Peptides against a protein of PDB entry 1LOE. Designs and how they scored, part 13

Target 1, 181 residues: chain A of PDB entry 1LOE
Amino acid sequence: TETTSFSITKFGPDQQNLIFQGDGYTTKERLTLTKAVRNTVGRALYSSPIHIWDSKTGNVANFVTSFTFVIDAPNSYNVADGFTFFIAPVDTKPQTGGGYLGVFNSKDYDKTSQTVAVEFDTFYNTAWDPSNGDRHIGIDVNSIKSINTKSWKLQNGKEANVVIAFNAATNVLTVSLTYPN
Target 2, 181 residues: chain A of PDB entry 1LOE as posed
Amino acid sequence: TETTSFSITKFGPDQQNLIFQGDGYTTKERLTLTKAVRNTVGRALYSSPIHIWDSKTGNVANFVTSFTFVIDAPNSYNVADGFTFFIAPVDTKPQTGGGYLGVFNSKDYDKTSQTVAVEFDTFYNTAWDPSNGDRHIGIDVNSIKSINTKSWALQNGKEANVVIAFNAATNVLTVSLTYPN

## One batch from the design tools (peptide; aimed at target 1 I8 L31 T84)

Design b2_p28_3_s4 (made by RFdiffusion4, then SolubleMPNN; from b2_p28_3, 8 letters changed)
Fold by OpenDDE base, seed 1:
Structure b2_p28_3_s4 (fold): chain B 181 residues (1-181), chain A 28 residues (1-28)
Amino acid sequence: as target 1 above (181 residues)
Amino acid sequence: MISFSSTLTTGGDGVYKRIGFSATTSAV
């Protein structure tokens, strides 16, 4: 039985060489993070690191990134587990799969993770997800338990355009998602 | 369109980071 696949069909203009982890790979058309198989983790990292925080000056880098992703699920009522944009230490490796999205290992805040993520969570995990059970976009800081979420209606097989912006002056991360029609 | 924001607490994190994408599937 086929299961859900996650892919990115459009990268930002700053696309770089990629480091593939788990089941992630690319074709000319798309970055495929997971094949339509069960119990997998797929990741891809931009090879060039970014200087995001200067410990001496306290300065943080601004950034804006955009991408287009597609979720292809044979059954739109049963889609697990989700897709994530993340910023992590340069030597980051795949973390816990399933509901942890390959990025985190706990719902408890863990400073040592040093990871910020924007999750596009398709599966409700009772232990940490919003109680309404909605699919959602979440902003995650050092934990799979989001610091903020927004309900999101998945459109199966449709391209979702995402813009993620970080304002270093205010430390505000903004996430925008649209389904162009 | 969905748009929302949050303030991050990133003090003390490492200087260099990598941006990436991740996805998982499960047996459900």
Scores: peptide ipSAE 0.591, ipTM 0.893, DockQ to the pose 0.305
OpenDDE base, seeds 2, 3, 4, 5: peptide ipSAE 0.566, 0.524, 0.588, 0.587; ipTM 0.881, 0.862, 0.892, 0.891; seed 3 fails the geometry check

Design b2_p28_4 (made by RFdiffusion4)
Pose (drawn by RFdiffusion4):
Structure b2_p28_4 (pose): chain A 181 residues (1-181), chain P 28 residues (1-28)
Amino acid sequence: as target 2 above (181 residues)
Amino acid sequence: SWSFSSSLTGTGDKSYRIGFSATTSSAL
C-alpha cells in the first residue's frame, strides 16, 4: 500500500514542492501557468513521483485531485489555447505549444507519449476538435484528439472548481467542473 | 487551491508525475 497526498490552498513565492517548466511561476498566492500573452507555455509538476500502478500485482491506484482555476482573457471571444491537468512519465518535458497544450505532439495516437490529460480547451482547432466548434472539456490519451468531450461555456475571470477522480475498480475517470451560481 | 490523493497496493515499480499545463497562441 502506498499513498501520496498533498494540498496547497495558497501558493507561496517559493513553492519548493513544484517543478516549473516554461513560464510557470507563483504570484499573489496563485499558480500562474501563462500570463495573458501570446505564444507561450507554462507547466508545473508536483515534485514527487507517484506510484500509479504496479506490475508485480497488476493493481492500479485510485486517486482524486481537485483544484480551482481561473482563465482570464481580454474578452469572451478571443481566447486561446487552454489548460490541462496531466499524468505523464516522471521525466516529462514540455511538448508542442499552441493547440497541443504543451502536452502532445500529434493528432494521431502516439504510444511513446504515455500521458493522459484532461483538457479545458478554449480554442477550436478545425483539425481535431469537435466540429461543433464549442469550447469543451476532453479526456486525452496519447493524442490531442480527445476520446471524449463535453461542451463547456467559459465564464471569463470566474473561478471554476474541478474534481477529477479515477476509480481503479471500473477504470472510470470522472471530471466535474462547476461554476458557482 | 490544489489537492491530490492516491492509493495503490503494490511494490510501487511504476511511477508517474502529475501536473498542469497551459498554452496561448496568436489567437489570444

Design b2_p28_4_s1 (made by RFdiffusion4, then SolubleMPNN; from b2_p28_4 with W2F S7T K14N S15K Y16K S26D)
Fold by OpenDDE base, seed 3:
Structure b2_p28_4_s1 (fold): chain B 181 residues (1-181), chain A 28 residues (1-28)
Amino acid sequence: as target 1 above (181 residues)
Amino acid sequence: SFSFSSTLTGTGDNKKRIGFSATTSDAL
């Protein structure tokens, strides 16, 4: 068993414990994933791989992750695709397909993806998103088509506090989002 | 304030990375 614990409260230009991909970078002590331009992908990975499961026993890691994010769209009625937290193979690379949040490349279930994501989806994709058209939080397992969703009201420009926890004993992933201010 | 923290208690021989992603599209 290995425990990885970290806390980043200021993001510097030479943040050694992050791997930046696409347009992801740091500025003003913040991690910035996208620019105000069309058709871009930005990602940042924690540099140290984590032991996620045991091939012999099938035991899976427990984790609790917390972070703050802001979506600040110039037009609150026309925002980008959204934001997502993900767990992926160590050699994961940005995906460029529109609507796939930089993480997936298909609405079809693909176990070879080996990727789990929590999406904070601000754009309605009729092919896979909940039919009510609401902005939503989704849990994605090997597909952009969420296995579970919940409506979420974006507060544009406001800091959202997120806690994501996985309990291996119960096989339950929980997501909490609050706007404390 | 902004932060990113995690505590992972893992086991085994299979490794992953955690991270964040965001995209823009033609809707911007």
Scores: peptide ipSAE 0.594, ipTM 0.893, DockQ to the pose 0.612
OpenDDE base, seeds 1, 2, 4, 5: peptide ipSAE 0.576, 0.587, 0.566, 0.593; ipTM 0.884, 0.886, 0.878, 0.892

Design b2_p28_4_s2 (made by RFdiffusion4, then SolubleMPNN; from b2_p28_4 with W2I S7T T11S K14N S15K Y16K S26D)
Fold by OpenDDE base, seed 3:
Structure b2_p28_4_s2 (fold): chain B 181 residues (1-181), chain A 28 residues (1-28)
Amino acid sequence: as target 1 above (181 residues)
Amino acid sequence: SISFSSTLTGSGDNKKRIGFSATTSDAL
């Protein structure tokens, strides 16, 4: 059993424990995934692979991940696709295609994806998003079509605190998002 | 922008990477 613990509050220009993909980069000690332009994909991966599952015993890793994010859209009424926390194969590459959040490439369930994601989705895609059209948090397992969603009201330009926890014993993934005062 | 903290306790032969992704489309 291995325990990995890290905290990155200031991102340097030579952040060696992150793998940057697409348009992801650091500036002013902050991780920035997208530019304020159309049709971009940006990702950042923690460089060390995590022992996530034992094929012999079936044991799965426990984790608690916390982060703070800011979406600062030029137009609060016309926000981009959103952003996503994900767990993927070690050789994962950024995915293209509108609405797939850089992580998936189909609305159909595909076990070969081997990817779990928590989406903070700010754009309504009629083909797979909840029919109410709300911005939402979604839990995605091998598909951009979430297995569970909850409406979320974006506060543009404000820092959101997120905690994502997985308890292997109960097989429960918990997501919380708050905008602290 | 994002700050990132995590604690993971796991074992086994299957490894993954964790990370963040964001996209823009024609909405901007």
Scores: peptide ipSAE 0.594, ipTM 0.887, DockQ to the pose 0.596
OpenDDE base, seeds 1, 2, 4, 5: peptide ipSAE 0.589, 0.581, 0.593, 0.561; ipTM 0.889, 0.890, 0.892, 0.884; seed 5 fails the geometry check

Design b2_p28_4_s3 (made by RFdiffusion4, then SolubleMPNN; from b2_p28_4 with S1M W2I T11S K14N S15Q Y16K S26D)
Fold by OpenDDE base, seed 1:
Structure b2_p28_4_s3 (fold): chain B 181 residues (1-181), chain A 28 residues (1-28)
Amino acid sequence: as target 1 above (181 residues)
Amino acid sequence: MISFSSSLTGSGDNQKRIGFSATTSDAL
């Protein structure tokens, strides 16, 4: 086995280890996925592929990912559509926007997607989101319809700290979000 | 502001990329 590790705390305009897609870009040493305008999709991929699964042995990699993010919406009561961490095929391109978060194309399970995501969903889509209408964290496997969700209270304009860990031995994915300040 | 770190321990012939995505829509 091998360990692939990286850390980026500040971003430059010519960040070589990122692949920018859609409206994603860097400014003032920060990664920005969307601006406060309508109908945008912004993505950024780490350029180096990760080896996550061995087809011969069936073994799956363990991983821990930590990041911070800020959602700063002009109207805290009307925030759309969300922020997503994902693992996808190496040639992945922006997918359907809006409630599909630029990562998926269907609420039905689609194995050809080969995508796992953790969504921080700020907008209620009645067709697939939890019926309570809460903003939520969701675990998505090949579908925008989460296999598991938990209510999440957005603190507009504040920095959230996130840790996502996967234990291959137990097949458990853990997501933690805190607002330290 | 976004900071991003990751550590993955594994192997195999099945490669993926990690990324972030965000969207806005007419609801904004």
Scores: peptide ipSAE 0.583, ipTM 0.895, DockQ to the pose 0.628
OpenDDE base, seeds 2, 3, 4, 5: peptide ipSAE 0.576, 0.573, 0.581, 0.582; ipTM 0.891, 0.890, 0.893, 0.896

Design b2_p28_4_s4 (made by RFdiffusion4, then SolubleMPNN; from b2_p28_4, 8 letters changed)
Fold by OpenDDE base, seed 1:
Structure b2_p28_4_s4 (fold): chain B 181 residues (1-181), chain A 28 residues (1-28)
Amino acid sequence: as target 1 above (181 residues)
Amino acid sequence: MISFSSELTGAGDNKKRIGFSATTSDAL
């Protein structure tokens, strides 16, 4: 059995197990993907690739991840564009910004993307987001247009706790988000 | 904080990277 595990609680300036992309960086022991400025993309990858699929058997990995994040926008009524956890090809680079969250390039299904993401989307994009206009959590497979969504109420400036788990046997991805404080 | 764990039966010859992304735009 191939296993991968890691835990990072404090982020140093020379965090060697992270690959920083775009405007992503560390400051004050925190991973900062974007600052409160316009038109930016920030990403951070875990440096070690994950064993995700076995070609001989067709087996797919089970995984669980937990993380905390803060969105702190200067104007809580106009927050763009969102935050994303993703699984992508090992040589992945920042993709289209804005509503594409730096992870995708199309609202149409594109198998060449080879990317799965859980989005925490703060901005309504008419072309692909749920018509109710709610901020939402979405599961994205090879497209910024989510295959499933759930409304999510952003608590600006507050720390959110997230747990994402994937069961390969059932092919079910579960997402939970709480604001404990 | 970030925590991650995965397990796969087999060699796992197909690999991916996990990561986090965020964007801002003119709406900010």
Scores: peptide ipSAE 0.714, ipTM 0.946, DockQ to the pose 0.925
OpenDDE base, seeds 2, 3, 4, 5: peptide ipSAE 0.552, 0.539, 0.689, 0.533; ipTM 0.885, 0.883, 0.938, 0.872; seed 2 fails the geometry check

Design b2_p28_6 (made by RFdiffusion4)
Pose (drawn by RFdiffusion4):
Structure b2_p28_6 (pose): chain A 181 residues (1-181), chain P 28 residues (1-28)
Amino acid sequence: as target 2 above (181 residues)
Amino acid sequence: MRVGFSATGNAKVEVVNWSFSSSLDLTP
């Protein structure tokens, strides 16, 4: 049995248990992944590797993560590219920016990726996004093309609370985001 | 494996708080 847990309710200026990649930094008690600036990527990883599954036994971990996040855009219309919570190899580095969200390099399945991410996507990319053109939440496994999506109406500047849970018994990955009110 | 956040584009993206918990059973 192995468990890993942590909580950070207010980020400090020297959050030594995070690894920052790209423009990720902490400011005014928040983890800032991108400022409102063009063509940039920010990533932050928890510093400890986490044992998600075991080859000897075949057992897979149950887990839950929750976080509040804010997307703050200049107005409600011109908003790109989005935000992901991801599970990747211990040595993950930033991948392609823009609509690939710093995490993937292709619309096709890429076995060498070895990452699954839940995206909160704010920009329709004709090549792979749901053709309805809506902003959405998606589950991505080794591709920027989501295996599943749900339209989500962004509330600019507002706090959204999200819980992502994985139940090892069903292999169900559930994502909930709520806006207060 | 490792967990984390990523963001790109033209809007400001921030995480206000974060918690994580996992449990893996190694019993054969």

Design b2_p28_6_s3 (made by RFdiffusion4, then SolubleMPNN; from b2_p28_6, 8 letters changed)
Fold by OpenDDE base, seed 5:
Structure b2_p28_6_s3 (fold): chain B 181 residues (1-181), chain A 28 residues (1-28)
Amino acid sequence: as target 1 above (181 residues)
Amino acid sequence: MRIGFSATGNSRVDIVSVSFSSELDLTP
């Protein structure tokens, strides 16, 4: 079995194992993806490629990721657009901003994207988001239009803990989010 | 593949910490 793991608990100013894209950067020991400025994309990739799928056997990796995030909105009643944890080809570059979260370019399924994302979406886009208008967690496969969603209540300025796990045998991805404090 | 985070919009988005692990069976 081939295994891969990493952990970052404090993000340094010259974090060698990250590739920064768009406006993503580190400051005060955090990874800052956006700075409350519209029409920007901020991303960061783990620098080492991860072997998720083996073309010879067709086998897919089991994986688990956990992370803590903070969304700090200047206006709690107007929060856009959200963020994703994503898996993409090694040469991935920032994609469309706004509601596409810098990861996708279409609501139509595009297998050439080869991208899977878990979105934490704070803004309702009428063309693809759940009609109830709730902020939500979504699972996105080659499209910004989620294959499944779950409502989520943002606690502005608070730390949220997330666990994402994928079981290759069952082809099931699970997501949990909690506000511990 | 590579893994990462991406954000857009009018709010500050910080990642405070992250961990990742994977296991791939290469048996045919």
Scores: peptide ipSAE 0.813, ipTM 0.970, DockQ to the pose 0.909
OpenDDE base, seeds 1, 2, 3, 4: peptide ipSAE 0.812, 0.810, 0.813, 0.813; ipTM 0.970, 0.970, 0.971, 0.971

Design b2_p28_7 (made by RFdiffusion4)
Pose (drawn by RFdiffusion4):
Structure b2_p28_7 (pose): chain A 181 residues (1-181), chain P 28 residues (1-28)
Amino acid sequence: as target 2 above (181 residues)
Amino acid sequence: YYRIGFSATSENAKIEVVNWSFSSSLTL
């Protein structure tokens, strides 16, 4: 049995248990992944590797993560590219920016990627996004093309609370985001 | 072993995480 847990309710200026990649930094008690600036990527990873599954036994971990996040855009219309919570190899580095969300490099399945991410996507990319053109939450496994999506109406500047849970018994990955009120 | 994290890209939007918690349980 192995467990890993942590909680950070207010980020400090020297959050030594995070690895920052790209423009990721902490400011005014928040983890800032991108400022409202063009063409940039920010990533932050928890510093400890986590044992998600075991080859000797074949057992896979149950897990839950929750976080509050804010997307703050200049207005409700011109908003790109989005935000992901991801599970990747220990040595993950930033991948392609823009609509690939710093995490993937292709629309096609890429076995060498070895990452699954839940995206909160605010920009329709004709090439791979749901053709309805709505902003959405998606589950991505080794591709920017989501295996599943749900339209989500962004509330600019407002806090959204999200819980992502994985049940090892069913292999169900559930994602909930709620806006207060 | 794997690692978890956040990633974001932007053309004009500021993306922040206000708080974060995680727990996992694995049986060997």

Design b2_p28_7_s2 (made by RFdiffusion4, then SolubleMPNN; from b2_p28_7, 11 letters changed)
Fold by OpenDDE base, seed 2:
Structure b2_p28_7_s2 (fold): chain B 181 residues (1-181), chain A 28 residues (1-28)
Amino acid sequence: as target 1 above (181 residues)
Amino acid sequence: TKRIGFSATSSSSEIRIVSVSFSSELTL
């Protein structure tokens, strides 16, 4: 069995195991993906490639990730756009366009993107988001249009704990989000 | 072979990751 693991509890100014893209950076021991300014894209990738799928055997890895995030909006009624945890080809680059969360560029399914994301979406995009307009968690496979979503109530400025697990045998991705306080 | 990470766009929010852990197991 091939295993990969890492943990970052404090994001340093010279975080060598991260690749920063766009406006992503570290400050005060946290990873800041975006600031509350217009038209920003920020990303950070774990620098080491991860063997998620093996073309030789066809096997897919089981994985678990846990993280804590904060979305801090000066205006709680105007929160855009959200973020993702994502898995993409090693040469992945930031994508532009509001609502695509820096990962995708279309609502059309495109298997060639080879990208899976769990989105924490705070902005309603009429073209692809659930019609109820709720902020939501979504599972995105090769498209910004989620294959599954669930409403989520953002607590502005509060830490949320997330666990994402993938079971290769069942092909099931599970996501949990809690606000501990 | 993939990379994992976080990605965000914004016009009105600051998004921070406080901590992260990841583990994967691939049977060969």
Scores: peptide ipSAE 0.790, ipTM 0.970, DockQ to the pose 0.916
OpenDDE base, seeds 1, 3, 4, 5: peptide ipSAE 0.777, 0.780, 0.773, 0.784; ipTM 0.968, 0.970, 0.967, 0.969

Design b2_p28_7_s4 (made by RFdiffusion4, then SolubleMPNN; from b2_p28_7, 12 letters changed)
Fold by OpenDDE base, seed 3:
Structure b2_p28_7_s4 (fold): chain B 181 residues (1-181), chain A 28 residues (1-28)
Amino acid sequence: as target 1 above (181 residues)
Amino acid sequence: TKRIGFSATSNNSEISIKSVSFSSTLNL
């Protein structure tokens, strides 16, 4: 079994195992993807490539990730846009268009994207988001239009704990989000 | 091979990650 793992509990000012893209950076021991400014996109990639799928065997990796995030907006009623945990080709680049969360560029399914994302979406985009308008967690496969969503109540400025697990045998991705405080 | 990471867009929100762990296992 090939295993890849890493953990970062404090993000340093010169975090060597991250590739920063867009406006992403580290400050105060945290990875700051975006500041509260207009039209910003920020990303950070783990520098080492991950072997998720093996063409010879057809096997897909099991994986689990856990992280703690904070979304802090001055106006709790207008929070845009959100973020993703995502898996993409090694040469992935930030995408523009706020609603695409820096990952996608279309609501149309594009298998060549080879990108999977778990979105934590705080802004309703009428063209693709669930019609109830709720902030939501979404599973995005090669499209910003989620294949599945679940309503989520943002606690502005609070730490949320997330666990994402993928079981290759069942092809099921699970997402758990809790506010421990 | 793939890369994993975080991506965010914002018009008014500071989005930050406090900590992260990741583990993958691939049977070969």
Scores: peptide ipSAE 0.820, ipTM 0.976, DockQ to the pose 0.929
OpenDDE base, seeds 1, 2, 4, 5: peptide ipSAE 0.814, 0.819, 0.814, 0.816; ipTM 0.975, 0.976, 0.975, 0.975

Design b2_p28_8_s3 (made by RFdiffusion4, then SolubleMPNN; its pose is not in this set)
Fold by OpenDDE base, seed 4:
Structure b2_p28_8_s3 (fold): chain B 181 residues (1-181), chain A 28 residues (1-28)
Amino acid sequence: as target 1 above (181 residues)
Amino acid sequence: MRIGFSATSTLNTAYSINSVSFSSTLTL
């Protein structure tokens, strides 16, 4: 069994095990994907490649990730666009901004993107988001149009806990989000 | 593959990660 693990409890000013892309950076011990500005994309990749799928055996890794996040918007009504935890090819670069969350370029399924994302989507895009307009968690496979979504209530400025787990045997991805305080 | 986080802001919204852990196991 090949195992890969890492943990970052505080993000340092020179976090060398991250590759920063776009406007992503660290400040005040946080990974700041975006500043509170308009029309920005920020990303950060773990610097070491992760062996998620083995082409020789066809085996897929089991994985679990946990993280905490904070969304700071000017108000609870105008919050856009969202963030993702994603898995992509090693040479991945920022993609389309806005509602595409810097990860995808289309709502149409694009096998060549080879990208899976769990989105925490705070802005309703009519063309692909659930019609109820709720902020939501989504599972995105090669498309910004989620294969599954679940409504979630944002608590502006509060820290949320997320756990994402993938079971290769069952091919099931689970996501949990809680506000502990 | 690489794992990571990505965010976009069009309405002055800051998205931040405070901590992260990751573990994967692949049978070969």
Scores: peptide ipSAE 0.844, ipTM 0.979, DockQ to the pose 0.940
OpenDDE base, seeds 1, 2, 3, 5: peptide ipSAE 0.843, 0.843, 0.840, 0.844; ipTM 0.979, 0.979, 0.979, 0.979

Design b2_p28_8_s4 (made by RFdiffusion4, then SolubleMPNN; its pose is not in this set)
Fold by OpenDDE base, seed 4:
Structure b2_p28_8_s4 (fold): chain B 181 residues (1-181), chain A 28 residues (1-28)
Amino acid sequence: as target 1 above (181 residues)
Amino acid sequence: MRIGFSATSTLNTAYSIVSVSFSSTLNL
């Protein structure tokens, strides 16, 4: 069994095990994907490649990730666009901004993107988001149009805890989000 | 593959990660 693990409890000013892309950076011991500005894309990749799928055996890894995030918006009404935890090819670069979250370029399925993302989407895009307009968690496979979504209520400025787990045997991805306070 | 985080802001919204852990196991 090949195992890969890492943990970052505080993000330093020179976090060498991250590859920063776009406007992503660290500040105040946090990974700041975006500043509170307009029209920005920020990303950060773990520097070491992860062996998720083995072409020789066809086996897919089991994985679990947990993280804490904070969204700081000017108010609870105008919050855009969102963030993702994603898995992509090693040479992945920032993609389309805005509602595409810097990860995808289309709502149409494109297997060439080879990208899976769990989105925490705070802005309603009529063309692909759930019609109820709720902020939501979505599972995105090679498209910004989620294969499944669940409504979630943002608590502006509060820490949220997320656990994402993938079971290769069942091919099931689970996501949990809680506000501890 | 690589794992990571990505965010976009069009309405002055800051997205940040406080902490992260990851583990994977692949049978070969």
Scores: peptide ipSAE 0.845, ipTM 0.980, DockQ to the pose 0.941
OpenDDE base, seeds 1, 2, 3, 5: peptide ipSAE 0.845, 0.842, 0.842, 0.844; ipTM 0.979, 0.979, 0.979, 0.979

## One batch from the design tools (peptide; aimed at target 1 I137 G138 W152 K153)

Design b2_p29_3 (made by RFdiffusion4)
Pose (drawn by RFdiffusion4):
Structure b2_p29_3 (pose): chain A 181 residues (1-181), chain P 29 residues (1-29)
Amino acid sequence: as target 2 above (181 residues)
Amino acid sequence: TTYELSDTVDLKFLPEKVRFGFSATTSFV
């Protein structure tokens, strides 16, 4: 049995239990992944590796993460590229920016990726996004092309509360995001 | 307003130990 837990309700200026990659930094008690600037990537990882499954027993971890996040765009129309919560190898480095969300390099399945991410995607990329063109939440496994998506209407500048849970008994990954009101 | 999404995902494709993180990107629109 192994458990890993943490909570950070207010981020401080020297959050030593996070690894920052790209433009990720903490400001005014928030984790800032990108400022409202063009062509940039920010990533932050919890510093401890987490044991998510075991090859000797074949057991896989149950887990829950929750967080509040804000996307603040210049207006409701010109908004790119989005935001991900991801599970990646211990040595993960930033991948391709833009519509690949710093996490993937291809629309095709890439076994060497070894990452699954839940995306909150604010920009329709014709090549791989749901053709309806809506902003959406997606589950990505080793590809930027989501295996499953759900349209989501972005509320600019507003707090969204999200819970992602994995039940090892069913292998169900559930994602819930709620806007207050 | 609540949005929900789910799917079945087998995590055995990953290494035994991984890291959790956040990522975001931007572009000119």

Design b2_p29_3_s1 (made by RFdiffusion4, then SolubleMPNN; from b2_p29_3 with T1A E4N D7A K17N F20L F28A)
Fold by OpenDDE base, seed 1:
Structure b2_p29_3_s1 (fold): chain B 181 residues (1-181), chain A 29 residues (1-29)
Amino acid sequence: as target 1 above (181 residues)
Amino acid sequence: ATYNLSATVDLKFLPENVRLGFSATTSAV
């Protein structure tokens, strides 16, 4: 039985080699994080590490990244579990699947995670997701429980253009998702 | 349709060197 798949169809201008983890793979057409099978965790890391801040100078990097993703769900009403962009230690490995999106292990703040994520969450988990039950975009810091969320209407099979930016002067992380049509 | 979201995050709790990546999961619904 086929299930939802998550794919990246366009990367930012800085194309890098990828490290695949779990069920993630790529073709010349797209990066597919999950096959259309149940209970999968698929990840892909840019192979080149980013020096995101410097402990000697205290400087923090500004960054902007963009990508286009597509969710292909056989049933638009039952789409599990979600897709994330994340920042993590260089030796990061797949974490808990399902509602933890392969990047976290707890709804409680865990400083040892050292992970920031932008989630595009398609499945409502009562224990930590916004009570309205909406699919949502979330910003996650060391926890699957988002520090902020935005309700989001999934367009099944449509390309979503995403821009994620961090302003080091303000410490503001911004996310923009656009469906062109 | 466009959706915007922001939050204040101090990234200095991260290692100085990190990797960026994507992750997705599926499960029985």
Scores: peptide ipSAE 0.777, ipTM 0.965, DockQ to the pose 0.678
OpenDDE base, seeds 2, 3, 4, 5: peptide ipSAE 0.768, 0.750, 0.774, 0.771; ipTM 0.961, 0.948, 0.963, 0.963

